Peptides against a protein of PDB entry 1EBD. Designs and how they scored, part 89

Target 1, 138 residues: chain A of PDB entry 1EBD
Amino acid sequence: KASYEGKVAAEAIAGHPSAVDYVAIPAVVFSDPECASVGYFEQQAKDEGIDVIAAKFPFAANGRALALNDTDGFLKLVVRKEDGVIIGAQIIGPNASDMIAELGLAIEAGMTAEDIALTIHAHPTLGEIAMEAAEVAL

## One batch from the design tools (peptide; made by RFdiffusion4, then SolubleMPNN)

Design b2_p23_4_s4 (from b2_p23_4, 11 letters changed)
Fold by OpenDDE base, seed 5:
Structure b2_p23_4_s4 (fold): chain B 138 residues (1-138), chain A 23 residues (1-23)
Amino acid sequence: as target 1 above (138 residues)
Amino acid sequence: SAAQAALLAKAAERAPVRAERRV
């Protein structure tokens, strides 16, 4: 139920043009599950001719999400293949509205998936899902 | 795009820092 509504909300966010002046303007929908996005969607990157990896990790595999019994959704990183630079992120799931800030910072700083993968995240936290998705992109 | 150029520039600036963290 919640996963479907979250997908529709994320797709609606995808239809908005990224602001011309900033790489990482966050968009948040406080639905259940929450939806958050920053930077490129995978399809937007492809439409612009950017070769990307879409690295996805589900909340169903996150230890904190399991402990909270709130495992709907996923985090997706959009990573440029050429250099591993993170150019976008989408989160559908618990605490997405706050968790998007880390990824916004990563994008604005020109960080790579490796930068996130090598960052120690506290265990167990929802934030570990960013690290897990980054590892998928390696 | 201007955004892509900015990302590339930032990525290049951070490349030394990334290399140090791999040690």
Scores: peptide ipSAE 0.167, ipTM 0.754, DockQ to the pose 0.052
Fold by OpenDDE base, seed 2:
Structure b2_p23_4_s4 (fold): chain B 138 residues (1-138), chain A 23 residues (1-23)
Amino acid sequence: as target 1 above (138 residues)
Amino acid sequence: SAAQAALLAKAAERAPVRAERRV
């Protein structure tokens, strides 16, 4: 957020019209485990009357997390049930701060859970958890 | 390639959804 707003401000100072226009703003807490979120939380979507699937996959079931001996937490996708469009994601676990970027891109690009489920992730990686959570949402 | 053509086709299919999301 702040870095993006800084770019918009710099462009405005340079005499170029620029607007703060973004759909998904990531939020990160660099705790142990790390916490990251982008887009809707499940409850926020429900409070707005959006019918959602909340697909959750644990790091304890991820091969890379097991190999790292760092298996606390999960990834959650918030998927609009009507069309499978990803509207939010939350990650608690190893490398959550970097992993949230893929899901932010997916939300901004208007991707579905199917789009992620059909994306090949390298094995073994923490990133595979996004694919696994997307498969749960199908 | 066939894979590139498939990717571009899928990206085109998502274009309306991307447009709606940005409004």
Scores: peptide ipSAE 0.069, ipTM 0.635, DockQ to the pose 0.218
Fold by OpenDDE base, seed 4:
Structure b2_p23_4_s4 (fold): chain B 138 residues (1-138), chain A 23 residues (1-23)
Amino acid sequence: as target 1 above (138 residues)
Amino acid sequence: SAAQAALLAKAAERAPVRAERRV
């Protein structure tokens, strides 16, 4: 957010038309484990009357996380039940701060859980957890 | 929020494009 708004301001000063048009703003806490979020939390969606699936997959079931001996936490997809559109994601675990970018892209592009489930992730990676959580949402 | 509303609107706008990918 702040860096993006700074770019918009710099572009405006340079005489380039620019607008703040972000819809999915990531939030990251560089704790141990890291925490990252983008879009809706499950409760926020429910409070707005959106019927959602909260698809959760644990790092304890991820092959790369096991190999790294870092299996704390999970990925959660918040998926609208009506059409499978991803409206939010949360990650608590290894590399959450970087991994949230894939899900931010998916949300900004209006992708579904199926779109992620059908995306081949490299094996073994932490990123496979996004695919696994997407499969849970189907 | 306005951002959340825009997100949902964008997801709806992409619905035809998603449908085309599945045909």
Scores: peptide ipSAE 0.176, ipTM 0.743, DockQ to the pose 0.058
Fold by OpenDDE base, seed 1:
Structure b2_p23_4_s4 (fold): chain B 138 residues (1-138), chain A 23 residues (1-23)
Amino acid sequence: as target 1 above (138 residues)
Amino acid sequence: SAAQAALLAKAAERAPVRAERRV
């Protein structure tokens, strides 16, 4: 947020008008386990009258998390039921602060859970959990 | 909201691209 707003301001000062036009602002807490969020929480979407699927997958079922002995937490996708569009994501677990970037990209691009589910993730990686959670939403 | 409208617009723009990828 602040870095992006600073870039937009610098571009405007340089005579190149730009707008602060973003949909997905990541929020990260560098705890152990890490916490990351982007877009809607499930309850926020419900409070706004959006019918959503909350697709959750645990790190305890991720092969890389098991190999690292770091299996606490989960990834949650907030998916609009009407069209499968991803409108939010939350991660509690290993590398959540970096892994949220894929989901931020997906939300900004207007991607669906199917777009992630059909993206090949390297095996074994923590990133596969995004694909697994997307498959839960299908 | 403006954010919801932006998400819907982006999703609509990508719908043809998703359709082409599945063919």
Scores: peptide ipSAE 0.120, ipTM 0.724, DockQ to the pose 0.076

Design b2_p23_5_s1 (from b2_p23_5, 7 letters changed)
Fold by OpenDDE base, seed 1:
Structure b2_p23_5_s1 (fold): chain B 138 residues (1-138), chain A 23 residues (1-23)
Amino acid sequence: as target 1 above (138 residues)
Amino acid sequence: SSAMEALRAKAAKATAADRERAR
C-alpha cells in the first residue's frame, strides 16, 4: 500500500496521471509460523451477506513443505459461490508473507478458483498449495 | 512450443502423484 501510494504520488508530481486503485491490501505477520491475509475473511464475507465457500488445504499435504520439515498451517481461499470469484485468502505457514502475493494478484484480477486450479504450479513448491486449495473450492 | 508442453506435462504428472500420496 504505502509503496504503491508513493509511486502514484511521484508519478503525479512528474506530470503523469496515476491513481491508487486496488481491491486487496495484504496484511502480514512475520511470526513462526508466518501469517498473511488478503481480501475477505470468511466471517467478514458472511457478515456482509456474501455466500462463500472456504476452501482449506494443509501444508502437511504439500510436498515442498514436507521436504522442508515445515508443515504447520494451511492456506484458505474465500470464494464467492455465485460466480466462483476469489474474494479473500489467508495463509498460516511457511513463506506465507511472499505466497500471499499470488492470491493478491488473483483477487485484484477478479480470478476464479477455477483459474488458479487450472494454473499448473512447479513441482515441488509451496505455491502448489494455492492450486490445491482452489481445487477444493470446485 | 513442444518444450513448454513437455514441461507442463511433467509438472502435471508430478503434482498428480504427490496428491495421490497425500490422500
Scores: peptide ipSAE 0.018, ipTM 0.444, DockQ to the pose 0.036
Fold by OpenDDE base, seed 3:
Structure b2_p23_5_s1 (fold): chain B 138 residues (1-138), chain A 23 residues (1-23)
Amino acid sequence: as target 1 above (138 residues)
Amino acid sequence: SSAMEALRAKAAKATAADRERAR
């Protein structure tokens, strides 16, 4: 946390477009399946020279998605490799438009994949997919 | 997917007003 605040302050002083300007704005497409994103895409992070882990988990392996017979798509976390901080997330699948808010909060708070992996999610829920994707990043 | 491309384009085109709110 303190290291992240120091890096953000240093980047803001250096006149670089701060990672902060893109991290906080969710984007949603209400298609079937729904699409949602917040923060960095994997390729955007790579183009900026950030070493990232792209952790992906499919809705076909989620217990609630199976029970609903709605298993199309996945959740992807974009995790900075140096410190495990979540810098982006993408969801294609059921309830993506609402589920992106948890990950938006995590990114704004400077949380790690470990913070999400250790957060208890109710069973069975679609939201468990965030925890499962975070575990893939560890 | 075409949906992900549209989503990337939307994220990349954040308005100056949206950026100011994120600061």
Scores: peptide ipSAE 0.030, ipTM 0.471, DockQ to the pose 0.035
Fold by OpenDDE base, seed 5:
Structure b2_p23_5_s1 (fold): chain B 138 residues (1-138), chain A 23 residues (1-23)
Amino acid sequence: as target 1 above (138 residues)
Amino acid sequence: SSAMEALRAKAAKATAADRERAR
């Protein structure tokens, strides 16, 4: 967050157009398990009158998480029902701090749950959980 | 390659089994 805001400020001072999109700014807590979030929480979307699907997939079902013996938590996608666009994501679990970057990119690019569900992920990886959560949203 | 397609098919089957464990 601080580095991103600093970049936007520097670009504005240089006379280049730049915008701060706080929806696409990730938040991370380096606890055990790690916690990461980007974009809307489900309740925030509902409070703004956005009709959403909250699609959740557990690390306990992920083959890589099982192999690592680190199966606590889940990934959640917040998907707008009108157009299937991903507007938020939350991860509690292994490698959440790094995994949130893919979802931040997806949100910034205006990708749908279908786009993620159709993206091939290597097996077995923790990253497959994003694809599996996207499939749940369809 | 045929080897890569065989690996993709194997991965898809394994991922489907992971999805079943989520229920």
Scores: peptide ipSAE 0.024, ipTM 0.554, DockQ to the pose 0.033
Fold by OpenDDE base, seed 4:
Structure b2_p23_5_s1 (fold): chain B 138 residues (1-138), chain A 23 residues (1-23)
Amino acid sequence: as target 1 above (138 residues)
Amino acid sequence: SSAMEALRAKAAKATAADRERAR
């Protein structure tokens, strides 16, 4: 957040109109398990009157998480029902702090759950959980 | 694995229930 705001400020000083879109700003807590979020939480979307699907997939069902013996938590996608666009994501689990970047990119690009579901993730990886959650959202 | 499939099915069911509640 702060680094991004600093870039926007620098761009403004340079005469480039820029705005901070806080929707795509990740929040990370380096706890054990790690917690990461980007975009809307399900309740935030509901409070704004956005009709959403909350697609949740557990790390306990991820092959890499099982191999690491670290299966706590889940990935949640918050998907707008109208168009299938991903508007938020939350990860609690292994490598959440890094994995959130894929979902931040997806949100910033206006990608759908289908786009992620159709993206081949390497096997076995923790990142496959994004694909699995996207499939649940379909 | 059967365990992973069961967990996937559970996650899908939970999402389906959320969709039903949101209707």
Scores: peptide ipSAE 0.017, ipTM 0.347, DockQ to the pose 0.034

Design b2_p23_5_s2 (from b2_p23_5, 9 letters changed)
Fold by OpenDDE base, seed 3:
Structure b2_p23_5_s2 (fold): chain B 138 residues (1-138), chain A 23 residues (1-23)
Amino acid sequence: as target 1 above (138 residues)
Amino acid sequence: SAAMEVLKEKAAKATAEDRERAR
């Protein structure tokens, strides 16, 4: 967050005004299990009057998580119903701190749940859970 | 943040539920 704010400030000083977009800034807690979030929480979207789908997929159903014997938690996508655009994501589970970056990219690029669902993820990987959660949102 | 505290609480709840389902 501080690094991103610093970049925006530097660009403004250089005569290239830019806005700070806090929606795509990730937050991570290195607990066990790890917690990561980017964009809207489901309740925040609802409080702003955004009609959303909360698509949840558990690590207990992920082949790599099973192989690692690390299956606690889930991935949740917050998807705007009007157009299928991903506006938030939360991960509780293995490698959440790194996996949130894919979803941060998706939100920043204005991608839909369909875009993620149609993206081939390597098998078996923890990353496949993003694809599985996106399929739930369809 | 308050949102991250809510996430931590949800994480604890999810972990407890997963352990209960695994029994």
Scores: peptide ipSAE 0.072, ipTM 0.646, DockQ to the pose 0.021
Fold by OpenDDE base, seed 5:
Structure b2_p23_5_s2 (fold): chain B 138 residues (1-138), chain A 23 residues (1-23)
Amino acid sequence: as target 1 above (138 residues)
Amino acid sequence: SAAMEVLKEKAAKATAEDRERAR
């Protein structure tokens, strides 16, 4: 957050208008399991009157998580029903702190659940869980 | 943040449920 705000301020000083979008700022907690979030939580979207799908996929069903014997938690996508755009994501589980970056990029780029579902992920990887959750949203 | 506390609570719940299923 602080680094992002600093970048926005620097861009403004340089004569490039920029808006601070706090929705796109990732948050991470290095607990066991790790927790990461970017964009809307499901309830936040509902409170703003956004009709959403909350698509959840468990690490217990991910091949890499099984191989690592680290299957606690899940990935959740918050998808706007009107257009399928991903507006939020939460990860609880192995490597959540790094995995949130893919979803942060997707949200910033205005990608849909379909875009993620059609993105080929290497097998077996933890990253496949994003694809699986996106398929749930379709 | 309040949202992060909700996430932590969900994490704890998910972990507990997963461990219970593994027993």
Scores: peptide ipSAE 0.088, ipTM 0.671, DockQ to the pose 0.021
Fold by OpenDDE base, seed 2:
Structure b2_p23_5_s2 (fold): chain B 138 residues (1-138), chain A 23 residues (1-23)
Amino acid sequence: as target 1 above (138 residues)
Amino acid sequence: SAAMEVLKEKAAKATAEDRERAR
């Protein structure tokens, strides 16, 4: 966040119009388990009058997480019900700090839950949890 | 942020619940 804000400020000083879009900015907490978020939280979307599907999948059901004996937490997708577009994601669990980048990309690109569900993820990986959560949203 | 504090709280709850299920 601070780094991104610094880039926007530098661009503005250089004479380029720029704006800070906080929706696309990930937030990470390096706790145990790790926490990461990008875009809307479910309640934030509801407070803005957006009808959403909150799709949650637990790491306890992920094959790689089981193999690593690190199964605490979940991934949540916040999906706009009207068109299936992913507008937010939260991860609590192993490698959340890195895994949030895929979902940040998906949100920035305007991808749907279907797009993620149909994307082949390597097996077994922690990343499969994004695909599984997307399938829940369908 | 307030939203991140909520996320931290959810993490703590998820961890506690998973530990309880593992017993």
Scores: peptide ipSAE 0.090, ipTM 0.662, DockQ to the pose 0.021
Fold by OpenDDE base, seed 4:
Structure b2_p23_5_s2 (fold): chain B 138 residues (1-138), chain A 23 residues (1-23)
Amino acid sequence: as target 1 above (138 residues)
Amino acid sequence: SAAMEVLKEKAAKATAEDRERAR
């Protein structure tokens, strides 16, 4: 956040105005398991009157997580029901700090759960969990 | 943030539940 705000400020001073979109700024905690979030939490969306589906998929069902013996946690997508657009994501589990970037990109681009579900993820990878959660949201 | 604290609590809960299921 601070780095992003600093970049926007520097760009504005340089005559390149940029907007700060706080929705797409990730938050990461490097705990065990790692925690990452971008965009809306389910309750935040509900509090703003957004009708959402919260699609959750556990790392215990991910082939790579099983192979690594690191299956704690889940990925959650927060998807706007009206149009299927991803408006938030939370990851608790292995590599959450890196995996959140895909979902940050998806939110910034206005992608749907279907877009992620139809994106081929390498097998077996931790990243497949995003595709699996997106399929749950359909 | 409050939201991040909720996430941490969910992480702890998820981990505990996963360990309990593994028994």
Scores: peptide ipSAE 0.094, ipTM 0.665, DockQ to the pose 0.021

Design b2_p23_5_s3 (from b2_p23_5, 8 letters changed)
Fold by OpenDDE base, seed 2:
Structure b2_p23_5_s3 (fold): chain B 138 residues (1-138), chain A 23 residues (1-23)
Amino acid sequence: as target 1 above (138 residues)
Amino acid sequence: SAAMEELLAKAAKATEADRERAR
């Protein structure tokens, strides 16, 4: 956030008007478990009149999380029903602070839940949870 | 977990407050 705001300010000073869009900015809390978010929360989307699917998958069902004995939490995708586009993601669990980057990329690229569901993730990895949550959204 | 959902709700409010300040 602060780094992005500083970049936007520098660009504005350089004569390139830009706005800070917090929809695309990830937020991370380095708690135990870690918490990360990017884009819309489900309730925010609903409050704006966006019809969404909230697809949730638990770390307790992830093979790598089980092997690590670190199974607290979940990944949630917020998917727009009209076109299947991912508009938000939240992660509570192991490595959430790094895992949010994949979903941030997906949101910025305008990817669908189907795009993520069809992306092969290495097995067993924590990253598979994104694929699993995307499958729930289909 | 209810505690985890509460954490997400707090994060949502903080994010919204940030967006409102940026408008």
Scores: peptide ipSAE 0.104, ipTM 0.667, DockQ to the pose 0.036
Fold by OpenDDE base, seed 4:
Structure b2_p23_5_s3 (fold): chain B 138 residues (1-138), chain A 23 residues (1-23)
Amino acid sequence: as target 1 above (138 residues)
Amino acid sequence: SAAMEELLAKAAKATEADRERAR
């Protein structure tokens, strides 16, 4: 059911080629900490009348980030409330430039926060923060 | 942190401007 609804939502997003291209293109700033974004920001979604959950999880609570002594920042998922589909993600923190690719794939595929939450991430990794943020969105 | 949220807000505005220029 959710997969079918996600596909329909992805097709609805795809109904505007220009909007699809800009939603799927990641933006990366190689600062310290790194900054990466893909899809909608929370405010952009709200301005377009999309009811969203902004699920935020800090690197300070990530085991790998703690082990690296690099705990600044967070991951934010922008999740559409009606169907749980991920429509945006922002990362500020360690390896944000690479980590954004998982979320870009999730958005492109029309995945839900539940899909990410149920995906097994290796432990301990920075990537687990995506799972943790997805769990916050549930 | 407030600084990180400000950075995201700046990035959001930049992406909006880029989208507007592409229209």
Scores: peptide ipSAE 0.110, ipTM 0.665, DockQ to the pose 0.031
Fold by OpenDDE base, seed 1:
Structure b2_p23_5_s3 (fold): chain B 138 residues (1-138), chain A 23 residues (1-23)
Amino acid sequence: as target 1 above (138 residues)
Amino acid sequence: SAAMEELLAKAAKATEADRERAR
């Protein structure tokens, strides 16, 4: 947040059009399990009248998480039903703090669940859970 | 931050609910 706001402020001072997009700012909590979020929560989207799919995939079904014996939690994608665009993501589980970056990029780029579902992730990796959750949204 | 604490609270609650359903 602070670094991004600082960049926007610097760009504005330099006379460049810039705005803070708070939707694209990740929030990370280094708990056990780790927690990360970017964009809308499902309930926030609903409260704003956005019709969403909440696509959820558990780490208990991820091959790498099983191999690490760290299977608590899930990844959730918040997908706008109208166009399949990802508007939010939450991760609770192993490496959530780093894995949220992929989803932040996807949201910032206006990607769909299909875009992620069609992105090949290496097997077995924790990152596959993003692909699996995206497939749930299709 | 307050935002982080709120996220943790939401995440913890969601995880706990999932664990309860899996038992």
Scores: peptide ipSAE 0.030, ipTM 0.561, DockQ to the pose 0.024
Fold by OpenDDE base, seed 3:
Structure b2_p23_5_s3 (fold): chain B 138 residues (1-138), chain A 23 residues (1-23)
Amino acid sequence: as target 1 above (138 residues)
Amino acid sequence: SAAMEELLAKAAKATEADRERAR
């Protein structure tokens, strides 16, 4: 937290828009499949000169999604390469509108992909897809 | 999927509009 706050402060002093202003506002589209997003999209980060990893994991490889016969879509994490901090997330698929809240919390807390990868998720759940996508970013 | 990319584009525009209202 303190290291993240220090970096955000340094970026603000340098005249860059603070990562805080971009991180906190989720967007949800209640379509079939559902779509949810928080923080940076991959292209938005690139346009601002941020070097990112886009880690993607499909619902077709999630045990709960298979059991529900609802396997369309994916989760994508946008991870800053310099420090592994999650700066954005997108979900297209089952329960995306509720699942985005975990990732919104992770981004607000300045968590890394490693923090999510090391968090135990209940099995079998849709939420495990966040852990799997975080492992792809390592 | 073209349909999935369209949904992502809608989410991006919604987020941008919310940022503009928060300023």
Scores: peptide ipSAE 0.071, ipTM 0.620, DockQ to the pose 0.031

Design b2_p23_5_s4 (from b2_p23_5, 8 letters changed)
Fold by OpenDDE base, seed 1:
Structure b2_p23_5_s4 (fold): chain B 138 residues (1-138), chain A 23 residues (1-23)
Amino acid sequence: as target 1 above (138 residues)
Amino acid sequence: SAAMEALKEKAAKATEADRERAR
């Protein structure tokens, strides 16, 4: 947050049009399990009148999480129903702090759940859970 | 459990698919 706000301020001072968009800023809690979020929460989207699908996939169904014996939590995608665009993501589980970056990129780029579902993730990885959650949204 | 066996089967298929894509 602070680093992004500083960058936006520097760009504004330099005469570039820039605005602080808090939707694009990831939030991370380094707990056990880790928690990470970027973009809209499901309820936030609903409160703004956005019709969304909340696609959830558990780490208990991920092959890498099972191999690590660390299967607590889930990944949730918040997908706009109109066009399938990912507008938010939440992760509670192993490596959530790093895994949120893929979803932050997807949201910033305006990618769809289909784009992630069709992206090849190496097996077995924790990252496959993003693909699995995207498939739930289709 | 049946759930674990189903997951292992899914994982095995995914590994094979990754190997085929890498060829």
Scores: peptide ipSAE 0.016, ipTM 0.432, DockQ to the pose 0.026
Fold by OpenDDE base, seed 2:
Formats: structure tokens, sequence, C-alpha cells
Structure b2_p23_5_s4 (fold): chain B 138 residues (1-138), chain A 23 residues (1-23)
């Protein structure tokens, strides 16, 4: 966030029109387990009148998380019901700080839950949780 | 944000529950 705000400020000083869009900016907390978020939380979307599906998949159901003996938490997708577009994601669990990048890309690109569900993820990986959560949203 | 603090609280509760199961 701070580094992105600094880039936007530098671009503005350079005479380029730029705005900070906080929807696509990830937030990370390096706790144990790690926490990460990008885009809308479910309640934020509801407060703005957006009808959403909140799809959740637990790390305890992921083969890689089991193999690592680190199964705390979940991934949540916030999907707009009207068109299936992913508008937010939250992760609590191992490697959440890195895993959020895929979902940040998906949100910025305007991808749907179907797009993620149809994307082949390597097996076994923590990344498969994003695919599994997307399947729940269908 | 309040939403991010709620996420941290959920993580803390999940960790605590797993520590209790491991005892």
Amino acid sequence: as target 1 above (138 residues)
Amino acid sequence: SAAMEALKEKAAKATEADRERAR
C-alpha cells in the first residue's frame, strides 16, 4: 500500500493523472497464520448494495496443507452474483501473503469464478485452494 | 480497517482452536 501510494504520488508530480484505487491493493499481516486480503470483503459489498456469493474453502481440505502439517484457516472469494466476477478475496493460512497475488491479478483483470475454476493448478499445492473456492462459487 | 481487524481476529481464533486440539 505505502509503496503504491508513493508511486501514484510520484506520477502525479510528474504531471501524469493518477489515482489510488484501493480495491486492487492487497493488505497483508504476517501473523501465524498469515492473513491477506484484496478487493471487497463480503460485508463491504453488501453495504454498497452488491449481491454477492461468499465462497469459502478450508486449508484442512488441501493436500499440500496436510502434507505441511499447516492446515489452519481458509480462503474466501467474494463473487458478484450478476456476472460471476471476483471482486474480493481473503486468505488466512500458510503462504497467504504470496497466494493473494493470484487473486489480486484475477480481480484486476475482471475474471470470473469460472475462469479460476477452469485454471489448472499444480498438484499438490496451496494454490489449488483458489480453484476449489472458485468451484464452490459456481 | 475494521474488516481487516476482523480477519486478524478470525486467524487468532483459528490458531487457538488448533492449539487446543493438539493438546
Scores: peptide ipSAE 0.043, ipTM 0.624, DockQ to the pose 0.020; fails the geometry check
Fold by OpenDDE base, seed 4:
Structure b2_p23_5_s4 (fold): chain B 138 residues (1-138), chain A 23 residues (1-23)
Amino acid sequence: as target 1 above (138 residues)
Amino acid sequence: SAAMEALKEKAAKATEADRERAR
């Protein structure tokens, strides 16, 4: 957040107008398990009157997480019901700090849960959990 | 934010549950 805001400020000073999109700014906590979030939490969306699907998939069902013996947590997608657009994501689990970037990109690009569900993820990877959660949202 | 604190709490509970299973 601070680095992004600093970049936007520097660009503005340099005569390159840019906007801060706070929806696409990730928040990360390097705990064990790691925590990451981008965009809306489910309750935030509801408080703003957005009808959402909260699709959750556990790391306990992810083949790579099982192989690593690190199966705590989940990925949650917050999907707008009207159009299937991903508006938020939360990850608690292994490599959450890096995995959040895929969902940040998806949100910034206005992608749907279907777009993620139809994206081939390498097998077996932790990243497949995004695809699995997207399938839950369909 | 309150939402981020709730996320941290869930992570803490997940870690605790893992430690209990490892006993």
Scores: peptide ipSAE 0.065, ipTM 0.646, DockQ to the pose 0.020
Fold by OpenDDE base, seed 3:
Structure b2_p23_5_s4 (fold): chain B 138 residues (1-138), chain A 23 residues (1-23)
Amino acid sequence: as target 1 above (138 residues)
Amino acid sequence: SAAMEALKEKAAKATEADRERAR
């Protein structure tokens, strides 16, 4: 957050004013399990009158998580029902701090759940859980 | 934020439930 705000300020000083977009700013807690979030939480979207799908997939159903014996938690996508655009994501589980970056990119680019569902993820990986959660949203 | 604290609380509850299942 502070680094992003600093970049926007530097660009403005250089004569290229940029808007601060807080939608795709990640938050991470390096606990066990790790926690990560980007964009809207489900309740925040509802409080703003956005009709959303909360698509959740557990690490207990992920092949890589099973192989690592680290199956606690889940990935959740917050998807706007009107157009299928991903507006938020939360991860509790293995490698959440790094995995949130893919979803931050998806939100910043205005991608849909279908875009993620149709993206081939390497097998077996923790990253496949994003694809599985996207399929739940379809 | 309150939402991030709620996420931490969910993680703590999930961890506690897993510890209780492991006993």
Scores: peptide ipSAE 0.037, ipTM 0.621, DockQ to the pose 0.020

